# Peptides against a protein of PDB entry 2L2L: the designs that were tried, part 28

Target 1, 42 residues: chain A of PDB entry 2L2L
Amino acid sequence: SPEERERMIKQLKEELRLEEAKLVLLKKLRQSQIQKEATAQK

## One batch from the design tools (peptide; made by RFdiffusion4, then SolubleMPNN)

Design b2_p23_1_s1 (from b2_p23_1, 6 letters changed)
Fold by OpenDDE base, seed 5:
Structure b2_p23_1_s1 (fold): chain B 42 residues (1-42), chain A 23 residues (1-23)
Amino acid sequence: as target 1 above (42 residues)
Amino acid sequence: EIEELEKRVEQIKAKIEELEKEL
């Protein structure tokens, strides 16, 4: 039903928000690690 | 880990787009 689709969309949008927030954090942590290694090798 | 999460994010986006086209 349209109401079931709307509920599913809301659930998927909340899941997406959480996964994207996790990705932003992990990308920053990875980049910080690469920068620390690059500065330690100089 | 990041690459697997990127794939999951794109799968969630694609499923949202599919369901929004049916409304």
Scores: peptide ipSAE 0.619, ipTM 0.898, DockQ to the pose 0.740
Fold by OpenDDE base, seed 1:
Structure b2_p23_1_s1 (fold): chain B 42 residues (1-42), chain A 23 residues (1-23)
Amino acid sequence: as target 1 above (42 residues)
Amino acid sequence: EIEELEKRVEQIKAKIEELEKEL
């Protein structure tokens, strides 16, 4: 039903927000690790 | 882990777009 689809969209948008926040954090952590390794090799 | 999470984010976006077109 349209009401079930609206509920599913709300749930998926909440999940998306959490996964995108995790993705941003992990990308920052990976970049910080690469920078630390590059500075330790100089 | 990042590459799997990027794929999951894209799958969630695609499913939202599909459901929004059916409203």
Scores: peptide ipSAE 0.618, ipTM 0.898, DockQ to the pose 0.774
Fold by OpenDDE base, seed 2:
Structure b2_p23_1_s1 (fold): chain B 42 residues (1-42), chain A 23 residues (1-23)
Amino acid sequence: as target 1 above (42 residues)
Amino acid sequence: EIEELEKRVEQIKAKIEELEKEL
């Protein structure tokens, strides 16, 4: 039903927000590791 | 892990777009 699809879209949008937030944090952590290695090699 | 998470994010976006087209 349209109502079931709307509920599923809301759930998927919440999952998306959590996964995107995790992705941003992991990308920042990876970049910080690369920067530490690049500074330790100088 | 990041590359797997990026793929999962795109899969969720694609599923949202599919369901929004059916409304």
Scores: peptide ipSAE 0.619, ipTM 0.898, DockQ to the pose 0.778
Fold by OpenDDE base, seed 3:
Structure b2_p23_1_s1 (fold): chain B 42 residues (1-42), chain A 23 residues (1-23)
Amino acid sequence: as target 1 above (42 residues)
Amino acid sequence: EIEELEKRVEQIKAKIEELEKEL
């Protein structure tokens, strides 16, 4: 039903937000590691 | 980890788009 699809879309959008937030965090952590290594080599 | 998470994000986006086309 359309109502079941709307519920599924809401659940997937919530999951997407959590996974995208985790992705942003991991990318920032990786960049911070690269910056620390680059500063330790100077 | 980042590459696996990027693939998962894309899979979720694709499934949302599929369900939104059926509305």
Scores: peptide ipSAE 0.619, ipTM 0.898, DockQ to the pose 0.842

Design b2_p23_1_s2 (from b2_p23_1 with Q5L E10K K13E E14A E21K)
Fold by OpenDDE base, seed 1:
Structure b2_p23_1_s2 (fold): chain B 42 residues (1-42), chain A 23 residues (1-23)
Amino acid sequence: as target 1 above (42 residues)
Amino acid sequence: EIEELEEKVKEIEAKIEELEKEL
């Protein structure tokens, strides 16, 4: 039904939000590691 | 891990787009 599709879309949008938040964190951690290594080698 | 999550994000976005097209 349309109401079932709307519920599924809401669930997928919440899953998307969680994975995007995890990506932002991991990208920041990776970049921070690269910057620390680059400063320790100078 | 980042690359696997980027693929998972694209898979979720594609499923949302498919369901929104059927509304």
Scores: peptide ipSAE 0.573, ipTM 0.887, DockQ to the pose 0.822
Fold by OpenDDE base, seed 3:
Structure b2_p23_1_s2 (fold): chain B 42 residues (1-42), chain A 23 residues (1-23)
Amino acid sequence: as target 1 above (42 residues)
Amino acid sequence: EIEELEEKVKEIEAKIEELEKEL
């Protein structure tokens, strides 16, 4: 039904938001690791 | 892991676009 499709879209949009938030955190963590290694070599 | 999550994001976006075309 259209109402079931709308519920599925809302669920997928929430999952998308969670994965995007996880990507932002992991990218920041990766950059922090690279910066720590670059400062430990100086 | 980041590259796998970027692929998962694209797969979710594609599924949303398919369902939005059926509304």
Scores: peptide ipSAE 0.573, ipTM 0.888, DockQ to the pose 0.836
Fold by OpenDDE base, seed 2:
Structure b2_p23_1_s2 (fold): chain B 42 residues (1-42), chain A 23 residues (1-23)
Amino acid sequence: as target 1 above (42 residues)
Amino acid sequence: EIEELEEKVKEIEAKIEELEKEL
C-alpha cells in the first residue's frame, strides 16, 4: 500500500542518516591518521 | 570499511528512489 511504502521510505531514510554519520566519522579518523603520519615524517 | 559504507549508502539511496517512484 502507499502507507506501507511511506513507512519503508522513512525507515530507509533513517538508516541512510546513520550510515552517512558513520561515514563522516570514519573519513575524519582516516584523515587524522594521514596527518599524524605526515607530521611524524617531519 | 569506508568503501563498503559508500556502497551501502548507494544501495539505500537506490531503494528509496525505487519506492518514491511507486507513490
Scores: peptide ipSAE 0.573, ipTM 0.887, DockQ to the pose 0.823
Fold by OpenDDE base, seed 5:
Structure b2_p23_1_s2 (fold): chain B 42 residues (1-42), chain A 23 residues (1-23)
Amino acid sequence: as target 1 above (42 residues)
Amino acid sequence: EIEELEEKVKEIEAKIEELEKEL
């Protein structure tokens, strides 16, 4: 039904926000590791 | 891990777009 589709869209948008937040965190952690290695080689 | 998560994000976005086209 249209109502079930709207509920599924809301659930997928919530999952998307959680996965995007995790992705931003992991990208920042990876960048921080690379920067620490680059500063330790100077 | 980051690359797998980027693909999962795209899969969720594609499912949302498909369901929004059917409303």
Scores: peptide ipSAE 0.573, ipTM 0.887, DockQ to the pose 0.798; fails the geometry check

Design b2_p23_1_s3 (from b2_p23_1, 7 letters changed)
Fold by OpenDDE base, seed 4:
Structure b2_p23_1_s3 (fold): chain B 42 residues (1-42), chain A 23 residues (1-23)
Amino acid sequence: as target 1 above (42 residues)
Amino acid sequence: EIKELEERVKELKAKIEELEKEL
């Protein structure tokens, strides 16, 4: 039904927001690690 | 891990777009 599709879209949008937030955090952590290693080698 | 999350984000976006086209 259209109502079931709307509920599924809302759930998938919530999962997407959580996965995107995790992805941003891991990318920032990785960049910070690379920068710390590059500064420790100077 | 980052590549797996990027693929998961892409899959979620595709599923949302498919369901939004059916409304």
Scores: peptide ipSAE 0.608, ipTM 0.896, DockQ to the pose 0.785
Fold by OpenDDE base, seed 2:
Formats: structure tokens, C-alpha cells, sequence
Structure b2_p23_1_s3 (fold): chain B 42 residues (1-42), chain A 23 residues (1-23)
């Protein structure tokens, strides 16, 4: 039903926001590690 | 892990777009 699809879309959008937030944090952490290694080699 | 999350984000976006087209 349209109502079931709307509920599923809301759930998938919530999952998407959590995965996007996790992705942003991990990218920042990785970049910080690379920067620390690059500064330790100078 | 980052590559897996990027693919998961892409899959979620595709599923949302598919369901939104059926409304």
C-alpha cells in the first residue's frame, strides 16, 4: 500500500542519515590519521 | 569500511528513489 511504502521510505531515510553520519566521522578520522603520519615523517 | 559505507549509502538512496517513484 502507499502507506506501507511511506513507512518504509521513512525507515530507509533514517538508516541513510545514520550511515551518512558514520561515513563523515570515519572520513574525518582517516584524514586525521594520514595528517599525523605525514607530520611525523617531517 | 569507508568503501562499504559508501556503497551502503548508495544502495539506500537507490531504494528510497525506487519507493518514491511508486507513490
Amino acid sequence: as target 1 above (42 residues)
Amino acid sequence: EIKELEERVKELKAKIEELEKEL
Scores: peptide ipSAE 0.608, ipTM 0.896, DockQ to the pose 0.766
Fold by OpenDDE base, seed 1:
Structure b2_p23_1_s3 (fold): chain B 42 residues (1-42), chain A 23 residues (1-23)
Amino acid sequence: as target 1 above (42 residues)
Amino acid sequence: EIKELEERVKELKAKIEELEKEL
């Protein structure tokens, strides 16, 4: 039904928000690790 | 982990777009 589809869209948008937030964090952590390794080799 | 998460984000976006077109 349209109502079930709207509920599913809301759940998927919530999941997407959490996964995007995790992705941003992991990219920042990886970049910080690369920078620390590059400074330790100098 | 980042690559798998990027693919998961892409799949979620595609599924949301498909369901929104059917409303």
Scores: peptide ipSAE 0.607, ipTM 0.896, DockQ to the pose 0.787
Fold by OpenDDE base, seed 5:
Structure b2_p23_1_s3 (fold): chain B 42 residues (1-42), chain A 23 residues (1-23)
Amino acid sequence: as target 1 above (42 residues)
Amino acid sequence: EIKELEERVKELKAKIEELEKEL
């Protein structure tokens, strides 16, 4: 039903928000690690 | 891990777009 689809969309959008937030954090942590290693080798 | 999350984010976006086209 349209109501079931709307509930599923809301659930998927919440999951997407959490996965995108985790992805941004992991990319920042990885970049920070690369920068620390590059500065320690100078 | 990052690549797996990027693929999961892409799959979620595709599923949301499919369901939104039917509303």
Scores: peptide ipSAE 0.607, ipTM 0.896, DockQ to the pose 0.757

Design b2_p23_1_s4 (from b2_p23_1, 7 letters changed)
Fold by OpenDDE base, seed 2:
Structure b2_p23_1_s4 (fold): chain B 42 residues (1-42), chain A 23 residues (1-23)
Amino acid sequence: as target 1 above (42 residues)
Amino acid sequence: EIKELEEMVEKLKAKIEELEKEL
């Protein structure tokens, strides 16, 4: 139904936003790890 | 629209998996 399609689109948009937020966090964590390794080698 | 959203989610999941392997 149109209502089921709308619910599916809303769910996929929510999942997309959660995955975007997770990706941003992981990029920050990876960058922090690289900076710590570079500081420990000095 | 649904198919394009599913493809976008899968593309993000793949990039997340790549970063999780580096941590």
Scores: peptide ipSAE 0.512, ipTM 0.867, DockQ to the pose 0.081
Fold by OpenDDE base, seed 1:
Structure b2_p23_1_s4 (fold): chain B 42 residues (1-42), chain A 23 residues (1-23)
Amino acid sequence: as target 1 above (42 residues)
Amino acid sequence: EIKELEEMVEKLKAKIEELEKEL
């Protein structure tokens, strides 16, 4: 159905936004770890 | 459109898994 296809597209766009947000958070966490390690070695 | 969205989601999941292994 066209309606089922539109629901699937909306669900995939929502999943994509959640994965984008998770990726941004993980990049910030990793960068924070690297900065803490670099400060602890000085 | 559906296939391209599925491929984009899977590509992000792979990048997330790489970063989770480094934490």
Scores: peptide ipSAE 0.510, ipTM 0.867, DockQ to the pose 0.081
Fold by OpenDDE base, seed 4:
Structure b2_p23_1_s4 (fold): chain B 42 residues (1-42), chain A 23 residues (1-23)
Amino acid sequence: as target 1 above (42 residues)
Amino acid sequence: EIKELEEMVEKLKAKIEELEKEL
């Protein structure tokens, strides 16, 4: 139904936002690891 | 479209998986 389609679109948009937030966090964590490794090599 | 949203989610999941392998 149109209502089921609208619910599915809302759920996919929520999932997309959660995955975007996870990706931003992982990028920050990876950058922090690289910086720690670069500091430990000095 | 639902398909475009599914493709965007899958693209993010793939990028997340690559970063999780490096951590």
Scores: peptide ipSAE 0.511, ipTM 0.867, DockQ to the pose 0.081
Fold by OpenDDE base, seed 3:
Structure b2_p23_1_s4 (fold): chain B 42 residues (1-42), chain A 23 residues (1-23)
Amino acid sequence: as target 1 above (42 residues)
Amino acid sequence: EIKELEEMVEKLKAKIEELEKEL
């Protein structure tokens, strides 16, 4: 139904927002690891 | 709209999986 379709669109938009937030966090964590490795080698 | 959203979610999941392998 049109209502089921609209619920699915809302669910996918929320999933997309959560995955974007997770990706930003993981990029920050990975960058922090690389920086720690680069400082430990000096 | 649904297909484009599904493709965007799967593209982010793939990038997340790549970063999780490096951590």
Scores: peptide ipSAE 0.512, ipTM 0.867, DockQ to the pose 0.081

Design b2_p23_3_s2 (from b2_p23_3, 10 letters changed)
Fold by OpenDDE base, seed 4:
Structure b2_p23_3_s2 (fold): chain B 42 residues (1-42), chain A 23 residues (1-23)
Amino acid sequence: as target 1 above (42 residues)
Amino acid sequence: SEIEQLEERVRLLKEKIRELEAE
């Protein structure tokens, strides 16, 4: 039904926001690691 | 990498949402 589809879309959007937040965190951690290595090599 | 796997998962979620919104 349309109502079931709307519920599924809301659930997938919530999951997407959680995964995007995790992705931002991991990218920041990776960037911080690269910066620390670059400063240790200087 | 974990980042590449998560980027792929995010892509698939966006695709599935678009499919359901177009129906």
Scores: peptide ipSAE 0.637, ipTM 0.902, DockQ to the pose 0.795
Fold by OpenDDE base, seed 1:
Structure b2_p23_3_s2 (fold): chain B 42 residues (1-42), chain A 23 residues (1-23)
Amino acid sequence: as target 1 above (42 residues)
Amino acid sequence: SEIEQLEERVRLLKEKIRELEAE
């Protein structure tokens, strides 16, 4: 039903926001690690 | 890696949302 789809969309959008936030954090952590290793070799 | 797995998961979530919004 349209109401069930609306509920599913809301749930998937919530999950998407959490996964995107985690992805941003992990990319920042990876980049900071690479930068730290590159500066330690200089 | 965990990042590539999350990127794929984010892609699939966006795809499923677009499919449901188009119905």
Scores: peptide ipSAE 0.638, ipTM 0.902, DockQ to the pose 0.800; fails the geometry check
Fold by OpenDDE base, seed 2:
Structure b2_p23_3_s2 (fold): chain B 42 residues (1-42), chain A 23 residues (1-23)
Amino acid sequence: as target 1 above (42 residues)
Amino acid sequence: SEIEQLEERVRLLKEKIRELEAE
């Protein structure tokens, strides 16, 4: 039904926002590790 | 990698949302 489809879209949008936030965090963590290693080797 | 798997999951979620919004 249109109502079931709307509920599914809302759930998928919530999952998308959580996964995007996790992706940003992991990329920042990776970059911070690379920067710490580069500064420790100098 | 975990980052590459998460990037793929994000792509698939965006695709499913577009498909359901087009109905």
Scores: peptide ipSAE 0.636, ipTM 0.902, DockQ to the pose 0.842
Fold by OpenDDE base, seed 3:
Structure b2_p23_3_s2 (fold): chain B 42 residues (1-42), chain A 23 residues (1-23)
Amino acid sequence: as target 1 above (42 residues)
Amino acid sequence: SEIEQLEERVRLLKEKIRELEAE
């Protein structure tokens, strides 16, 4: 039903937001590691 | 890598959402 699809879309959008937030965090952590290594080599 | 796997997961979620929104 349309209502079942709407519920599924809401659940998938929630999961997407969590995974996108995790991705941003991991990319920031990676960048912070690179920056620490670059500053330690100076 | 974990980042590459997560990028793929994000891509697949976006695809599935678009499929359901188009139905």
Scores: peptide ipSAE 0.637, ipTM 0.902, DockQ to the pose 0.842

Design b2_p23_6_s1
Fold by OpenDDE base, seed 4:
Structure b2_p23_6_s1 (fold): chain B 42 residues (1-42), chain A 23 residues (1-23)
Amino acid sequence: as target 1 above (42 residues)
Amino acid sequence: SEIEQLEKRVEELKKKIEELEKE
């Protein structure tokens, strides 16, 4: 039904936001590690 | 990598949402 589809879309959008937030965090952690290594070599 | 796996999962979720919004 359209109502079931709308519920599924809402659930997938929530999962997407959680995965995007995790991805941003991991990218920030990776960049922080690279910056620390680059500053330790100077 | 974990980052590449998450990037793939994010893209899969976007595609599924787009498919359901077109119905």
Scores: peptide ipSAE 0.614, ipTM 0.895, DockQ to the pose 0.847
Fold by OpenDDE base, seed 3:
Order: structure tokens, then sequence, then C-alpha cells
Structure b2_p23_6_s1 (fold): chain B 42 residues (1-42), chain A 23 residues (1-23)
């Protein structure tokens, strides 16, 4: 039903937001590590 | 890598959402 699809879309959108937030965090952590290593080598 | 796996999962979720929004 359209209502079931709407519930599935809401669940998938919530999962997407969590995975996107995790991805942003991991990219920032990796970049911070690279920056710390680059500053420690100067 | 974990980042590459997450990028793949994000793309899979976007496709599933797009498929359900077109029905």
Amino acid sequence: as target 1 above (42 residues)
Amino acid sequence: SEIEQLEKRVEELKKKIEELEKE
C-alpha cells in the first residue's frame, strides 16, 4: 500500500541519515589524523 | 575500507528510496 511504502521510505531515510552522519565523522577523523601527522613532521 | 563500504551503503539506500518514491 502507499502507506506501507511511506513507512518504508521513512525507515530507509532514517538509516540513510545515520550512515551519512557516520561517513562524515569518519572522514573528519581521518582528515584530523592526516593533519596531526603533517603538523608533527614540521 | 569502512569509508568505501559506507559510501556504497549510502548509494544503495538512496537507490531504494528513489525506487519506492517512484511507485
Scores: peptide ipSAE 0.615, ipTM 0.896, DockQ to the pose 0.848
Fold by OpenDDE base, seed 5:
Structure b2_p23_6_s1 (fold): chain B 42 residues (1-42), chain A 23 residues (1-23)
Amino acid sequence: as target 1 above (42 residues)
Amino acid sequence: SEIEQLEKRVEELKKKIEELEKE
């Protein structure tokens, strides 16, 4: 039904936002590790 | 990598949302 599709879209959008937030965090963590290694070599 | 797996999952979710919004 249209109502079931709307609920599914809302759930998928929530999951998308969580995965995007996790991806941003992991990319920042990776960048922080690279920066720490680069500063420890100076 | 975990980052590459998440990038794929994000793209899969975007496609599923787009398919359901166009129906």
Scores: peptide ipSAE 0.614, ipTM 0.896, DockQ to the pose 0.866
Fold by OpenDDE base, seed 2:
Structure b2_p23_6_s1 (fold): chain B 42 residues (1-42), chain A 23 residues (1-23)
Amino acid sequence: as target 1 above (42 residues)
Amino acid sequence: SEIEQLEKRVEELKKKIEELEKE
């Protein structure tokens, strides 16, 4: 059904936004760890 | 890594959305 497809697209877009936000957070955490290690070694 | 797995999953979701939007 077109209505079922629209509901499925909406759910997949919501999941995509949550995973993109998690990916940004993990990349920032990784960068912060590298910076802390680099400053602790100086 | 967890980052590489998330990057792969983000790409899989984008493809599924694109397929459903073309119907």
Scores: peptide ipSAE 0.613, ipTM 0.895, DockQ to the pose 0.908

Design b2_p23_6_s2
Fold by OpenDDE base, seed 1:
Structure b2_p23_6_s2 (fold): chain B 42 residues (1-42), chain A 23 residues (1-23)
Amino acid sequence: as target 1 above (42 residues)
Amino acid sequence: DEIKQLEEKVEKIKKEIKELEEE
């Protein structure tokens, strides 16, 4: 039904925001690790 | 790679949202 699809879309949009936030954090953490290692080797 | 798996998950969720919005 249209109401079921609307509920599914809302749930998927919530999950998307959580996973996008996690992705941004992990990319920042990984980049910070690489930068720290590159500066410690100089 | 955890970042690659998460990028694939994000892309999967985006496709599923798009398919449901086009119905």
Scores: peptide ipSAE 0.627, ipTM 0.898, DockQ to the pose 0.790
Fold by OpenDDE base, seed 4:
Structure b2_p23_6_s2 (fold): chain B 42 residues (1-42), chain A 23 residues (1-23)
Amino acid sequence: as target 1 above (42 residues)
Amino acid sequence: DEIKQLEEKVEKIKKEIKELEEE
């Protein structure tokens, strides 16, 4: 039904926001590690 | 690579949302 589809879309949008937030965090952590290594080599 | 796997998961979820919004 359209109502079931709208509910599924809302759930997928919530999951998407959680995974995007995790992705941003992991990218920031990786960049922080690279920067620390680059500063330790100078 | 965990970041690559997560990017692929994000793209999969975006695709599934788009398919459901076009029905």
Scores: peptide ipSAE 0.626, ipTM 0.898, DockQ to the pose 0.833
Fold by OpenDDE base, seed 5:
Structure b2_p23_6_s2 (fold): chain B 42 residues (1-42), chain A 23 residues (1-23)
Amino acid sequence: as target 1 above (42 residues)
Amino acid sequence: DEIKQLEEKVEKIKKEIKELEEE
């Protein structure tokens, strides 16, 4: 039904926001590790 | 690579949302 699709879209949008936030965090963590290694070698 | 797997998951969710919004 249209109401079921609307609920599913809302759930998928919530999951999307969680996975996007996780992706940003992991990218920042990886970049911070690379920067720490590069500064420890100087 | 965990970042690559998350990028693929994000793209999959975006595609599924788009398919449901166009129906």
Scores: peptide ipSAE 0.626, ipTM 0.898, DockQ to the pose 0.855
Fold by OpenDDE base, seed 2:
Structure b2_p23_6_s2 (fold): chain B 42 residues (1-42), chain A 23 residues (1-23)
Amino acid sequence: as target 1 above (42 residues)
Amino acid sequence: DEIKQLEEKVEKIKKEIKELEEE
């Protein structure tokens, strides 16, 4: 059904935004860890 | 690698959205 497809697209777009936000957070956390280790070794 | 697995998941969701929008 077109209405079922629209609901599925909406759910997938919500999941996409959550996973993209998680990806940005994990990349920032990893970069912050590398920077802290590099500053603690100087 | 958790970041690599998450990038692959994001790419799968983008493909599924595109396929459903083209129907």
Scores: peptide ipSAE 0.626, ipTM 0.898, DockQ to the pose 0.826

Design b2_p23_6_s3
Fold by OpenDDE base, seed 2:
Structure b2_p23_6_s3 (fold): chain B 42 residues (1-42), chain A 23 residues (1-23)
Amino acid sequence: as target 1 above (42 residues)
Amino acid sequence: DEIKKLEEKVEEIKAKIEELEKE
């Protein structure tokens, strides 16, 4: 039904937001690790 | 690579949303 599709879209948009936030955090964490290692080797 | 797997998952979710919004 159209109402079921609307519920599925809302759930997928929530999942998307969580996975995008996780992706940003992991990219920042990896960058911070590389920078800390590069500064500790100087 | 965990970042690559998350990027793939993000694109899969986007594709499913786009399919459901076109119906």
Scores: peptide ipSAE 0.625, ipTM 0.896, DockQ to the pose 0.844
Fold by OpenDDE base, seed 1:
Structure b2_p23_6_s3 (fold): chain B 42 residues (1-42), chain A 23 residues (1-23)
Amino acid sequence: as target 1 above (42 residues)
Amino acid sequence: DEIKKLEEKVEEIKAKIEELEKE
């Protein structure tokens, strides 16, 4: 039904936001590690 | 690479949303 499809879209959008937030965090963490190593080697 | 796998998962979820919004 259209209502079931709308519920599925809402669930997928929630999952998308969680995975995007995780991606941003992992990218920032990795970049921070690289920067710390680069400053410790100077 | 965990970041690459997560990027692929994000694009898969976006594709599923786009498919359901076109029906």
Scores: peptide ipSAE 0.625, ipTM 0.896, DockQ to the pose 0.822
Fold by OpenDDE base, seed 3:
Structure b2_p23_6_s3 (fold): chain B 42 residues (1-42), chain A 23 residues (1-23)
Amino acid sequence: as target 1 above (42 residues)
Amino acid sequence: DEIKKLEEKVEEIKAKIEELEKE
């Protein structure tokens, strides 16, 4: 039904936002690690 | 590569949303 499809879209959009947020955090964490290593070697 | 796996999941979820929005 259209109402079931709308509920599925809402759930997938929630999952998308969580995975996008996790991706941003992991990218920032990796950059912070690289920067800490680069500053410790100087 | 955890970042690559998350990028793949993000694109898979986007594709599923786009399919359901076109129905």
Scores: peptide ipSAE 0.625, ipTM 0.897, DockQ to the pose 0.867
Fold by OpenDDE base, seed 4:
Parts: C-alpha cells; structure tokens; sequence
Structure b2_p23_6_s3 (fold): chain B 42 residues (1-42), chain A 23 residues (1-23)
C-alpha cells in the first residue's frame, strides 16, 4: 500500500542518515590517523 | 575496506528510496 511504502521510505531515510554519519566519522578518523603518522615521522 | 563497504551500503539505501518514491 502507499502508506506502507511511505513508512518504508521513512525507515530507509533514517538508516541512510545513520550510515552517512558513520561514514563521515570513519573518513575523519582515518584522515586524522594518517596526519598523526605523517607528523610523527618528521 | 570498511569505508568502501559503507559507501556501497549508502548507495544501496539511496537506490531503494528512489525506487519506492517512483511507485
């Protein structure tokens, strides 16, 4: 039904926001690790 | 690569949303 699809879309949008936030965090953590290693080798 | 797997999962979720919004 259209109502079930709307509920599924809302749930998928919530999951998307959580996974996007995790992706941003992991990218920042990895970049920070690389920068710390590059500064420790100087 | 955990970041690559998470990027793939994000695109899969976006594709499912786009499919359901066209119905």
Amino acid sequence: as target 1 above (42 residues)
Amino acid sequence: DEIKKLEEKVEEIKAKIEELEKE
Scores: peptide ipSAE 0.625, ipTM 0.896, DockQ to the pose 0.838

## One batch from the design tools (peptide; made by RFdiffusion4, then SolubleMPNN)

Design b2_p24_2_s3 (from b2_p24_2, 8 letters changed)
Fold by OpenDDE base, seed 1:
Structure b2_p24_2_s3 (fold): chain B 42 residues (1-42), chain A 24 residues (1-24)
Amino acid sequence: as target 1 above (42 residues)
Amino acid sequence: DEVEKELEKELKEIEEELKKQEEE
């Protein structure tokens, strides 16, 4: 059904948005670790 | 720390996998 296709597209967009948010969190976490190490070496 | 360096590798692998899933 076109309505089932629209529901599936909305679900996939929500999943992608959650993965993007997770990726941004992981990048920030990694950057914080690198900054802590760089500060501990000074 | 060796443990912190291993966690950084695992986080990088997860980042690469998520990036691959965004490109599919």
Scores: peptide ipSAE 0.044, ipTM 0.599, DockQ to the pose 0.068
Fold by OpenDDE base, seed 3:
Structure b2_p24_2_s3 (fold): chain B 42 residues (1-42), chain A 24 residues (1-24)
Amino acid sequence: as target 1 above (42 residues)
Amino acid sequence: DEVEKELEKELKEIEEELKKQEEE
């Protein structure tokens, strides 16, 4: 149904938004690790 | 730390999998 497709698209958009937020968190964690290693080597 | 390097590898693998899912 067109209505079922619209519900599925809304769900997939919310899932994508959560994965983008997770990716931003992981990138920040990785950058914090690299910075800690760079400060521990000085 | 060896444990911190293993965690950084796992986080990188997860980052690459998430990036592939955004490109599909």
Scores: peptide ipSAE 0.043, ipTM 0.597, DockQ to the pose 0.070
Fold by OpenDDE base, seed 5:
Structure b2_p24_2_s3 (fold): chain B 42 residues (1-42), chain A 24 residues (1-24)
Amino acid sequence: as target 1 above (42 residues)
Amino acid sequence: DEVEKELEKELKEIEEELKKQEEE
């Protein structure tokens, strides 16, 4: 059904937004680790 | 630290997997 496809597209867009938010958090965590290593070497 | 380097690798692998899922 067209309505079932629209529901699936909405769900996939919500999943994608959660994954994008997770990716931003992981990038920040990784950057914080690299910065801690760079400060521990001084 | 060896543990910090292993965690950085795992975070990179997860980042690459999430990026592949965003490109599909």
Scores: peptide ipSAE 0.043, ipTM 0.603, DockQ to the pose 0.070
Fold by OpenDDE base, seed 4:
Structure b2_p24_2_s3 (fold): chain B 42 residues (1-42), chain A 24 residues (1-24)
Amino acid sequence: as target 1 above (42 residues)
Amino acid sequence: DEVEKELEKELKEIEEELKKQEEE
């Protein structure tokens, strides 16, 4: 159904936004670890 | 720390998988 397709597209767009948010959090966490290591080596 | 290095590796693998899913 066109309504089922629209619901599926809305769900996939929300899943993508959650994955983008996770990616940003992981990048920040990794950068914080690298910075802690770089400060511990000084 | 060896535990911090293994965690950094796992986080990098997860980042590469999430990036691959965003590009598909």
Scores: peptide ipSAE 0.045, ipTM 0.608, DockQ to the pose 0.070

